# Designs tried in a protein design run: peptides against a protein of PDB entry 3WG5. Part 59

Target 1, 218 residues: chain A of PDB entry 3WG5
Amino acid sequence: LAKNIVYVAQIKGQITSYTYDQFDRYITIAEQDNAEAIIIELDTPGGRADAMMNIVQRIQQSKIPVIIYVYPPGASAASAGTYIALGSHLIAMAPGTSIGACRPILGYSQNGSIIEAPPKITNYFIAYIKSLAQESGRNATIAEEFITKDLSLTPEEALKYGVIEVVARDINELLKKSNGMKTKIPVNGRYVTLNFTNVEVRYLAPSFKDKLISYITD
Target 2, 218 residues: chain A of PDB entry 3WG5 as posed
Amino acid sequence: LAKNIVYVAQIKGQITSYTYDQFDRYITIAEQDNAEAIIIELDTPGGRADAMMNIVQRIQQSKIPVIIYVYPPGASAASAGTYIALGSHLIAMAPGTSIGACRPILGYSQNGSIIEAPPAITNYFIAYIKSLAQESGRNATIAEEFITKDLSLTPEEALKYGVIEVVARDINELLKKSNGMKTKIPVNGRYVTLNFTNVEVRYLAPSFKDKLISYITD

## One batch from the design tools (peptide; made by RFdiffusion4, then SolubleMPNN)

Design b1_p12_4_s2 (from b1_p12_4, 8 letters changed)
Fold by OpenDDE base, seed 3:
Structure b1_p12_4_s2 (fold): chain B 218 residues (1-218), chain C 218 residues (1-218), chain A 12 residues (1-12)
Amino acid sequence: as target 1 above (218 residues)
Amino acid sequence: as target 1 above (218 residues)
Amino acid sequence: MVGIEPISFKDK
């Protein structure tokens, strides 16, 4: 029996237009191969709002399930990363990771202090993050508090409060625990039941360009 | 008589954190050499608001006059570029350039359409751009209209309306026309009269890192 | 026409 393919790719660092390109490339590859799903191992402190929104839209337009996996231990889906996760078909976290802290900022001052966003921007993103949570059947109250209280959650808390769907130590445990789950948002207009019973895991490597950008931004 | 040094550097492309690094580096070099001024040849379609605000702050903290020169012909100081210019000690434009179009956007959708900023963001930047104009004694009404009407101006219009100080075809004409002008904002708490009577022009080259970033972003 | 892309999120 031909094994269903599950792709795994890593996205690390700030969310930028280059990060969008990575998401787009990875999802496109997985779509072309009619993969059962793609798992994105995400570790981000945040980044740009525009890139974030584009990534969310790209995920929502995916022809296959996109699973955001906050991995490895010590990683975070902070700020923009939380929005991306909430826009995805399934969220998983490894033990020792975090999610949340979604308060929008205008940036950092020269002294490293945060320049706060005006209330209207904050309110816009409150509405946006709540929408993402509601559309995915996730906890919209906590989603709001990611902004209003600058809340960060452990994987266990995030699972308990219905923000995420899976806590898993590794890809194999993730596949096992998510097997038979329905996507939290539709794929091509339909909620899909994940089938990871007979799968082959394929890892996608960063492109040369991705490596070069990472080298420059790090 | 030891010639006063005027530095000239080019900043082209999107306004990002890397652009801030360029501004910071260039201004620092000019400060260290006790330059009479630094001229930044600017050509930008816009960019990030945070980087823009940091650049404005860095300019305002400069120990020497920072002149924004929209150059060469065909260049623009669009969006973020206008804010940077309005935050500077002197604005010049070459014939065939443009300034304005400052309406904040959240970004571009996947189809290339603009995602509009919510009214509160727009209002914040209206207040901000008006502040920059007022502090520099420039036309705050036009500054507002750069946002509210998405207005773009020619150099001749910008000069006429009191948005900019100089229209110049090249560096030599810029130096000649700006000689004896007072800075539009203070340098170290004082408005400085520019003295370009006996100057040596030194061009600053982009760093290797700057070149690499430009290669990746272009 | 690249607008002011205003909003960044906290990069820790």
Scores: peptide ipSAE 0.065, ipTM 0.550, DockQ to the pose 0.865; fails the geometry check
Fold by OpenDDE base, seed 5:
Structure b1_p12_4_s2 (fold): chain B 218 residues (1-218), chain C 218 residues (1-218), chain A 12 residues (1-12)
Amino acid sequence: as target 1 above (218 residues)
Amino acid sequence: as target 1 above (218 residues)
Amino acid sequence: MVGIEPISFKDK
C-alpha cells in the first residue's frame, strides 16, 4: 500500500550523532507516510564510526527502501559515507562525485597529520565493510581496497566494479534508471522491486536544529 | 616570570571536537598571559576517542600547568574524561564526584544498549590509559581496571589509590592543597612546583559558540 | 554515560 511518493532529503557534512538523528528523522517521516522510497542526497567527507554503524543499522531496519545518492556533482561519499552507502538498499552517484577512501584513523595530530589506527582497528573495519558489501551483493574486494589502498572511485568505476547500481545526473534520471531495480538488501525481509512510475517527489527540509548544527560545524 | 594569576574555566558535556577547541582556547589564553596555571572544571559523561587523544596531547604541549578539577559535586570525569585527567599535570576532585568507567564502546544500538568494542580496540585503549598513568606516576593497575572492570571511584578512593592528587571542596581549597605540589608530568620538559601564594583567580567564560554548542548538545 | 567512541574515519 505504498503511496506513489518518493521522499528526497539532503545530508551534508561530517557523520556524527546529529547525522544519525537526521537519518532517523527522515526515514521515520517516509515510513509514516508509507513512501515508495526515500532518497538521501549524501555529501560527506567522513566522520564517526559509531554514528556510521548506527546509521547503517537504522537503514537496515527501515520499513522502506533507502537510496543513497551521492549528489550533487562535486560531492563525495567518503570514508564513513562509503559504509553508509554499502549498507543501503540502492546506491546512486552523480557524475563528478566520488566514493571510497575508507581507512580508519584515530584522528589528526596538532600538525594536521593523520594518526594511524592500530592494525586491530583496521582489521575490524575491513571485516565490517566486506560484510556490508557481501550482504548487498556488491564488490567486497573493492570494499576492502577502500581501506587497504585508501582507494577512491569515480561513479563510472564504481558502477563498472559493481560497487554501486546507478549513475544519474539528477533525481529524475535516478528514478528512471532505478525503476524496476530490486533493492540490494531486504526491506522487512523481502527484496523490493522499486516502482517509480508516476511518483510524486517530496523534498524534506532540514530542521532548524539541523541548520544550526551545520552552521556550527562548517 | 609567571604572573600570580590562575585561570579557571568550565568544560561540561560530551567530549567532541568542540571540546578540543575549548581546551585549546582556554589553555592558549592562559599561556599568553603567562598564568601560573589553568584549572579546568570538568564535568563529562564521556565522548569521542579522537577528541580525547587530541585534548591529552594539547595538555601535554601546554606551556603552563593544566589542572583538571572534577567539579562541582555531582560531576564526573567519566570515560574520555578519565583519560584527559590522567594526561594532565594535576587531578583534583570535589567530594561527591566520580572518575572512571572507561570501557570503550562502539556506541549505542537503537534500543539504547551498548555496542561492545572488539577486543582489539579494548586492548588498544588499555595500553593507552596505562601509558598515561605510568607517565604521570599514577596507578596504572587501576587505570586498566577502569576499562576491564568498568571501575568507577570516589574522590577518596581515587586519592587513596594514587589516581588523583587532591580532594577539594572549592577552588580556594584546591589552591591551598596543591600549593607546593609538583606537576605529575613535565611542563616544557620540567616538573613544575605549583606556587599559589597570593594568586588572582580569573574565570574564563565560554564563548558564544561554546554556549550555542552546549545548547544544541543538551 | 557516553562511552569512549573509538574510531573516526578520515575526514577528507
Scores: peptide ipSAE 0.071, ipTM 0.541, DockQ to the pose 0.851; fails the geometry check
Fold by OpenDDE base, seed 4:
Structure b1_p12_4_s2 (fold): chain B 218 residues (1-218), chain C 218 residues (1-218), chain A 12 residues (1-12)
Amino acid sequence: as target 1 above (218 residues)
Amino acid sequence: as target 1 above (218 residues)
Amino acid sequence: MVGIEPISFKDK
């Protein structure tokens, strides 16, 4: 009886093209092994819009469920991380984490001040984030407010408002709570009921390159 | 008699926050030693707008002339690199290099296609690049066309059109040709006449962190 | 305040 495998991997830091490569690698490994799902432990302050959109698309193209888990305590799925989460098959958060703060910016000035994005861009991402929320059956109003109010939520708030699906302290609790849940978006055109009964958890280590990038971005 | 020192450093790859750190480090070192100038050998396909703007500002804040040298042959100051060059005190290019292709994009889709920037953003950067050109006494019409036509120029064309100041095969030729030229923008509020007579050339190596980043981005 | 950066320049 083929053991149900769930992969767990970590993605930390700014969302960049390298982050896309990490997502792609991790998901590909899990796909190749026909895993029940992959859990990505996410801790990000945000990052690039293009990379974010590509990551979302990669998740949506996954042959297996991709679960975003904002972890560990103190972590955030901020800005780009929120979009990624909203584009995923299931969102979980650990206590003491946060999600939101999605206002697009042109960047930071040398003094650390934000360069505001023009309204057209802001509106583009409002539409985009709302679409992600709507497609996943999550709270599109709050998703918009992640931008318009730069709103950040606790796990409990995010759960309450229907932004996320699970609050869990660790992988074991996550698997337990998410067992039997349907994915919030389709996997290969079908909503999948997660089966985490008698699952083998396999941890994926960052590649050497991933470690280097993380070291540089930390 | 304090030897006139010119620093030379390399910046290669995508324009990112790490690239800003490189510029800042290199310029700071040269400032601390009261160098006559720093030459940044630039080879970039482009990158982030925010990092680019910060780099431009850092250059403009420099206590010494910052010369952008598109080098070696085959290199480019593409996109963000063009802005950086236009924001600098002097632009040089080696034969076989290019400058331009400044059309802003939101990014690349997974299939590698360009996601077009909204007109407001494009217009913002048109205004910005024109301002850089105007402030430096360079060709603002061509600067605009770097965006609107995605124009790229050879060194000879760029020189002809008044985009750049020097075509040089190497550092020695660059120093020779740029000797006695005035900076195209002020240094500490004054246009400086470059003095490269009896200059000591000092090469700055990338930091360990810089090397790691380059290794990852290559 | 965390920012998503919506703009880049051609890098390929």
Scores: peptide ipSAE 0.039, ipTM 0.523, DockQ to the pose 0.774; fails the geometry check
Fold by OpenDDE base, seed 1:
Structure b1_p12_4_s2 (fold): chain B 218 residues (1-218), chain C 218 residues (1-218), chain A 12 residues (1-12)
Amino acid sequence: as target 1 above (218 residues)
Amino acid sequence: as target 1 above (218 residues)
Amino acid sequence: MVGIEPISFKDK
């Protein structure tokens, strides 16, 4: 029986327009090959709101399940990364990772202090992140607290509170644990039951441009 | 008589944290050498608000005059570039350049449409840009209209309205025309009269990292 | 023309 394909790609660093291009490229490849899913190994401290929103939309428009996997240990889906995760079909985290700290800011001052976002912007993103959580059946109260309390969670806490679906040490454990799970948001208007019983894992490499950008932004 | 030094550096592309690093590096070099001024040849479509605000602060903290020169012909100091210019000690433009179009946005959607900023953000930047104009004795009404009307001006219009101080075809004409002008904002608490009668022009090259970033972002 | 993008998330 022809093995179903699962793609795995890495996205690391700040969320920018280039990160959107990476998501778009990776998801498009997986879509074209009719993959069972794509797993994005995500490690981000945050980044741009516009790029984040576009990435969320790209995930929501995906023809296949997009799994955000906060990986490896020590990685984070911080700030913009949390929004992206909450906009995805399934969230997994490796032990020793974190998710949260979603307070929007205007940026950092010269002394490294935060330039606070006006309350209206904060409220906009509170509404936005709560919408993502609600749409995906995840904990909207905690999603709000990612902003209002700048809360960060461990994988165990995130799982406990219903923010994420899986804690997994590696891709194999992720596939094993997520097998038979339904996507938290629809794929082409339907909630998909993941089938990882007989899959081929294909790794997508960053493009030369992606490598160059990561080198510059890291 | 030892020639006074004027540094010239180029900043092109989107305003990012890397652009801040470029400004900081260039100004620091010029400060360390006790330069008469630094001229930044600016060509930008805009970029990040945080980086822009940090660049403005870095200029305001400069120990030497920072001249923003919208150059070459075809270049723009658009959006964030206008704020940076308005925060500088002197603005010059080459014929065939533009300044303005300062409406803040949250970003671009997937279809390339603008994600509009909430009115409170718009009002924040209206207040900010007007402050920059007022502090520098430039036209605060036009500065506001750069946002409210998304106005773009030619060098001749910008000069006419008192947005900029000099129209110059090249560095030599800029030095000639700006010689004897006072800075529009203080340098170390004093308005400086520029002395370009016997100057050595030194060009600062982008670092390898700067070149790499520009290659990726262009 | 790229507008001023006022909103970032913590990236540090």
Scores: peptide ipSAE 0.057, ipTM 0.507, DockQ to the pose 0.855; fails the geometry check

Design b1_p12_4_s3 (from b1_p12_4, 7 letters changed)
Fold by OpenDDE base, seed 2:
Structure b1_p12_4_s3 (fold): chain B 218 residues (1-218), chain C 218 residues (1-218), chain A 12 residues (1-12)
Amino acid sequence: as target 1 above (218 residues)
Amino acid sequence: as target 1 above (218 residues)
Amino acid sequence: MVGIEPISFADK
């Protein structure tokens, strides 16, 4: 029996328009090959709201399941990364990772202090993040608290509170644990049961352009 | 005689796809009204290379002069911001601002250290930034050193070295000093002499979406 | 580093 394909790609750093391009490229490749899923190893401190929203939309439009995996240990799905995770078909975290800290800010002052967003903006993102949580059957109260309390969670806490679906040390454990799980959001309008019983893992490398853009943006 | 219009808009924060949308919106408004120019008050630490390149292209495609003004005092056109500036029709800086630090990086390591770009990527951006400088008649050697030495310049240094065209404390001084200057790159294939003798300044506010995206990205 | 400032939601 031909092995089903699971793609694994890495997205690291700030969430920007280029991050969108990376998501788009990776998901497109996986779609083209009719992969069982794509796992995005995500490590981000956050980033732009627009890019984040575009990424969420791109994930939601995916023809295949998109699994956000906060990896490796020490990585985070911070701020914008949490929104992206909540917009995904499945969230996994490695031990020693974090999720949350979603308070929108206008930026940093000259002294490095956070410039808080106006209440209207904060309220918009509260509504947005709660919607993502609700649509995915995840904890909307905690999602709100990611903003209101700037809450950050461990994988164990996030699992316990129903924010994420899997804690896994590596891709193999992730595949094992998520096998038979249903996507938390629809794929082409349908909830999909993940089949990782006979899969080939394919790693996607960043394109030269990806490397270049990351190089320019960092 | 009907006053010619100069638009002023602010773009602050990281360079991302949303920053592109802001540039596009602002320039489009100014184009629609056949403005004499648009001044973009830029304050950025940098951002994504793709977004940066798109912004440069959008500026180059502008039907009117786009003036990048590093403002207010304390602001920077750092990293991606320098590329954007070098791609513009005119660069101005306020006293107490900075430009440069253009070394492409792949990102930050877990310890906060910079992950350097591979030589191929660095060389690409050296070629790119030099091209921007050459096309605009600005100091290509310094442009290269923005990368190779991660050089940052004061307004006075940048002016002295032929990186920028104007040092100005405010919009009024900028208009006064830049009046009669030629654009450093073409507008619709022609170098334009700026006419700021009888102008009305119109400030463009960020859209609700702009504010929202800035709020999410910060 | 083209400082991709994370237009962070609050980078902790």
Scores: peptide ipSAE 0.030, ipTM 0.271, DockQ to the pose 0.262; fails the geometry check
Fold by OpenDDE base, seed 3:
Structure b1_p12_4_s3 (fold): chain B 218 residues (1-218), chain C 218 residues (1-218), chain A 12 residues (1-12)
Amino acid sequence: as target 1 above (218 residues)
Amino acid sequence: as target 1 above (218 residues)
Amino acid sequence: MVGIEPISFADK
């Protein structure tokens, strides 16, 4: 029986237009191979709202399930990363990771202080993050509090509150725990039951361009 | 011979997440009907960078050509609207409209003054807008000046400088002038030659939700 | 003119 393929790729750093290109490339590769799923190992402090929303859309348009996995230990899906996770077909977190802290900012002052977003912008992103949660059947109240309280959660808390679906130490545990789960959003208009019974894991490397831009933005 | 369908829809007001939903709905309808193209009559003062970038991506992922038409007279594709236009398969403008003024802002102060974006953000959007222009074979120098000089152009200037493809007074003139043109970006990986020789024009109405949100954001 | 409102999220 031809083994179903699961792709794994890493996205680390600030969410930018280049991060979108990475997501697009990785998902496209997995789509072309009719993968059972792609797992994106995500570690981000946040980034641009624009790129974030593009990434969410690209995930939602995926022909295959996209799993956001906050990994490794010490990583976060902070700010923009939380939105990306909430827009995905399944969220997993490794122990020792975090999710949340989604308050929009206009930027940083010269002294490094946060320039807060005006209420109009804040309210927009409250509505947006709640919609992502609702569409995916995740906790919309906590999603709102990621902004209003600038809340951050542990994997265990996030699972308990229904923000995420899986806590897993590694890819093997993630595959085992998520086997038989339904995607939290549709794939091509249908909720997909994940089948990880006989899968080959393939790791995707960042392109040279991906490495170069990560280096420039770090 | 079964007439090819051209859809026409209107998007007016600030670019928000709701505007994305409008674009997505309209393009989806046109895709489902295998339309020859969809024309989006655009009138926007700008809006959110995030929603803008999502819209650009949705256009680029369209299975059919998406034409941005700055219409009616007095309308603008200002700020976010310029990016959306530059991300589309074809840009048209009616006489008496404008395009440009793309300098990113963080927001407005309490007194209504513009809070300028930090250089890092400005430089990002310079790179982004230039990439949209380059990908579409449009004038990247002028695209940059939409930010650096906060430049606005008339339809005639925009056509002359290679920012847009068509100046047209109405939908009929637009169809006539754009007939036989190639899309400036690919549709499903291929540049499409527009065929408007025997077409039926279908107007899409805004949904109740679209009307409600437009009312709230106005 | 309402500019592109680049909204960023806090980088830690």
Scores: peptide ipSAE 0.041, ipTM 0.308, DockQ to the pose 0.395; fails the geometry check
Fold by OpenDDE base, seed 1:
Structure b1_p12_4_s3 (fold): chain B 218 residues (1-218), chain C 218 residues (1-218), chain A 12 residues (1-12)
Amino acid sequence: as target 1 above (218 residues)
Amino acid sequence: as target 1 above (218 residues)
Amino acid sequence: MVGIEPISFADK
């Protein structure tokens, strides 16, 4: 019996159009090989709203399950990362990671102060993040509070509040715990039960361009 | 008599936080040397609003005149570039360049479509761009139309409508034409008369990081 | 032509 393939790729740093290109490339590779799933190891402080929305849409259009894994310990799915996670088929977090802090901003002033988003923008993203949570059967109230209270959660809190599905220390534990779970959003219009019993894990490396961008943005 | 120094630096590509760092670095160098002015050769399709506002503020805080020069022929000060120009002490354009197209967007969809900014955001930037125009004694009506009509202007039109101050083919013509002009905004609280009669032109090169970022973003 | 993109999330 052909081993099911699970891809693992890392996306780190600020969410930009280049981050979209990484997501698209990685998901496309996994789609082409009819992988059981792709796991994206995510570590982001946030980034651009447009790139985030495009990434969410790309995940939602995926032909295979996309698992967002906040990894390694010390990583975060902050701001845009939370939206991406909430738009995904399964969310996992490693111990010592965080999720949340989703308040939209116009940016940072020269002194490092936040330029506040006008209420209309904030309300737009409140509606958006709530929709992502509701569509995925996750906690829409907490999703809203990620914006209104700029709330950040530990993996244990996020699991407890129904924001995420898995707490796992590594890929092996993630595969073990998520085996038999249903995706929180449809894949090709159907909720998929993950099968990680007999899998080959394939790691995707960032392209040279990806590495260069990461080096510059870090 | 010590020759007055004029710095010239190039900023090209999308407006980002790295573009702010370039502006800050270049202006700081020119400030430290008590230059008569710095000319920024600008060629941008636009970029991030926060970075743009920070750049505008950095220009406004400059201890020396900052001249935005849309250069070379074929270049544009599009979107964010127009705001930056309107926030500067003097605007020059080379023949065959353009300015305008300032409609704020949330970004681009996966298919390349523009994600429209909500009216509140548009109105915010209308007020902002009008303030920049008014403060600099430039055409606030046209500045508004850069957003509402997504208007783009030639150098000749921009000069005619009182958006810019100089049309020049090169640095030498720019220096010649702008000699004796007053800055459109204050420098250290005073409008400065430019003195380009006996000047040394010093070109600033992009840092290695600047070059790398440009290579990745282009 | 890249428009002014007004909305960012905390990236610092």
Scores: peptide ipSAE 0.077, ipTM 0.575, DockQ to the pose 0.856; fails the geometry check
Fold by OpenDDE base, seed 4:
Formats: C-alpha cells, structure tokens, sequence
Structure b1_p12_4_s3 (fold): chain B 218 residues (1-218), chain C 218 residues (1-218), chain A 12 residues (1-12)
C-alpha cells in the first residue's frame, strides 16, 4: 500500500562511488517508505564508469520507480549521467538542460587533455549503453551516437528521438506529465503505471557525510 | 537464528564505486541468509576515498559481522583498504600481506607522479582514520601514522600494535582463531561474539557485472 | 565523458 509520497533528492557533481551512496541512500529511504516514486534531480558532467554502472544496477534493483530528472535548467546528464538516466524507470529533463556526450575516457593528461579510451573500452560501453536503451525501450541508435559522435541533445531533441520521456520545467509539471505513464523498465518484475494523483512531495537532503564527501571530491 | 554459514568473497583491485557494489552485494547476500559472518578476502593497492567511506559505512550498517581478511599472501590492504579494514568488525591478515600507506592523494599527474592532497584533505583523513581506529578499539596512533608517515605494516606488526585482530594463513585458521572473539564494532547495536563452531563455508563468486567492471577499471 | 577521476590513496 503506497503512501502517496514522492521523494525528491538532488544529486549534483561528479558521478563517483559517493554518488552511488547517495543513490542507494535515497532509493532505500523511498523504498522503506513505500513511496510512489523517487525523483532524482540530476546535474552531472560525468563521472566514474564503475559508479555509473553501480548506480544503474541500484536503480534496476529498486523496489520503487526511480525517475531521473535533469534539473535545474542549465544542468546536464552528461556522460555517466546519460547512462544512469537510460538505466532508470523514467527520464525527465527541464528546458535548458542537456543529455549525452558519453564517450568513455581513461582520464585527463597533465595538461588537462582527455586521454581517450582504447577501442575495446569504447566498444564495451557502446554495447552497454545500447543495452540500457534497448532494455528501457529507448533509442539505441542515438545512445550509440552519444559515444561515437559524442552527441549532446536538448530535452526536446531527446524527447523527439525517444531517449527521454518527459520535458518539464519543475517537479509539479513532471508529476503531472508522468502521471499514468508506465515505467520504461520493470519495478520488481512488473512495468508500473505511475500514480501521481494527490501525492505528497518530500525532499531528501544530503547527509552530513554526503556534503563532506562532495566537498572532498570537488 | 543463524544458519551456521560463513560467506567468503574476494575483492581485488582498486577500491571504486564498483567495489562498493561488490561489498554491498556480498554483505546483502550474507545478511539475507542470516550468515554467522562474511569474510571479505581483500587485496587492494588503494582506491577512491568516497568508495572507501561508503564501504566503511556499508560495513557499519551490516546486520552480520563483516571480517576483512587481507588475503592471499602477497596481498595488501593498502590505503583505502586500510580504512575499510579499520571500519570492519574484525581484521585478519595472512602472512606475507601488508596494511597501511594511507596518505590521501588528489591523483596522478601527467607523468604519473602523485599529486599530493592539500593539508586540509590530509587532516580530514587523519581525523577520519583515527575515528575508525577509536571506534573499533584499534590503535589510533598507528592509524594516524599510516597517513603522516605513510607507514606500512606486516601482519605481525599490525597485530602487535593493535591494528588487527588475527593473523591466519587460510580461512580455516581464520575461523579457528576468531571463534569466540567479540566484534570490534557493534552488529545491530551489539558487540557480537563470533561463533564459528561447525560452520559451513560458502564462497561467493563475482557477478558477471563485477567481472566486467573490474576488467574495465583495470 | 565518463572518466575515472581517481581520488586515490596511493603508496609512494
């Protein structure tokens, strides 16, 4: 029996192992409360591949719908953020946000230049991102191009191409537009129709540890 | 009611967000089975601070004792591995292993040289590692020196100085020596006396995802 | 870009 609660939490910055902890904590809280969904307001330039894959896995293991919301305007689900979004039950973007630029890199050289990943790694992530797209019924061709072309899309483009499900300016519009949508991936083995009729929005703050780790990793 | 099961899982390589996933998965499986304990065979040169802190937190949240076993001979609980060990319910080391070298770094420069962490970060981790040591009743002075002196210890030294609890050559010797020991930190709010009388040892294999991520991060 | 940003603890 759902509590008619939607949790909202912000995740900002690099996708790291700490970001996994944030996702895990937030989703766990929402699961424990039998929330209708959790909306993660995502703003990331990218991050670690391993953390990203773990976050995707944690989302896929969620007992409740996990909605990735690229927010606020000016935010991005770049690189690792795109993968995470593609691994979620629903993707929303605010106007003025972006998604894409998924080319894997080994890191940055001394001069700050990108060290490109070898083709083997690139090809692995092509297969991976395509699998996420296919599993969620999203555009696998565009997902591949997020890597091969380092493509970035606007919310409108991403919606048009079937990468995302919702364009919304704020949480209220997101809830309104996504009400009655089916999740793009299963929740506990079933595709769920989102029910945002008369929901209480509850915001989760970062833990003290979250703030501290964010400070250390920035 | 415990099943008289001890899980054993290996974690090798960099401590990353994926390593957190491994810890979480392994501990969760062991929790679900009401295992007497889980032994994590740890071999790491180090890793991410955030992943490390998350792993420590996951261990501290465990419903069952989590034993860090620096294994096999030649392995290390270096850097992040030391923190994880200090955050666990019991530390064991095999002969020929090492623990320590905990100085935080920002990363590696273009030439592969270490970029030292600023004093502010170093001091944070000094406080953190000391807290782990103090909370577990382990040697906080040596824990500090793992950073300030970049100290590395043998199993015998680490035992002697009260950093670890057990030196054992293999799982059987570990179980035998740790039988009847109290956990160094609480399990569900209580210090637990380990009961390894007539236990079934069950090995956990890495998931296919675990193997894949390890391959990508190596 | 998905980069491994290693904040690592490294031995000398």
Amino acid sequence: as target 1 above (218 residues)
Amino acid sequence: as target 1 above (218 residues)
Amino acid sequence: MVGIEPISFADK
Scores: peptide ipSAE 0.029, ipTM 0.282, DockQ to the pose 0.249; fails the geometry check

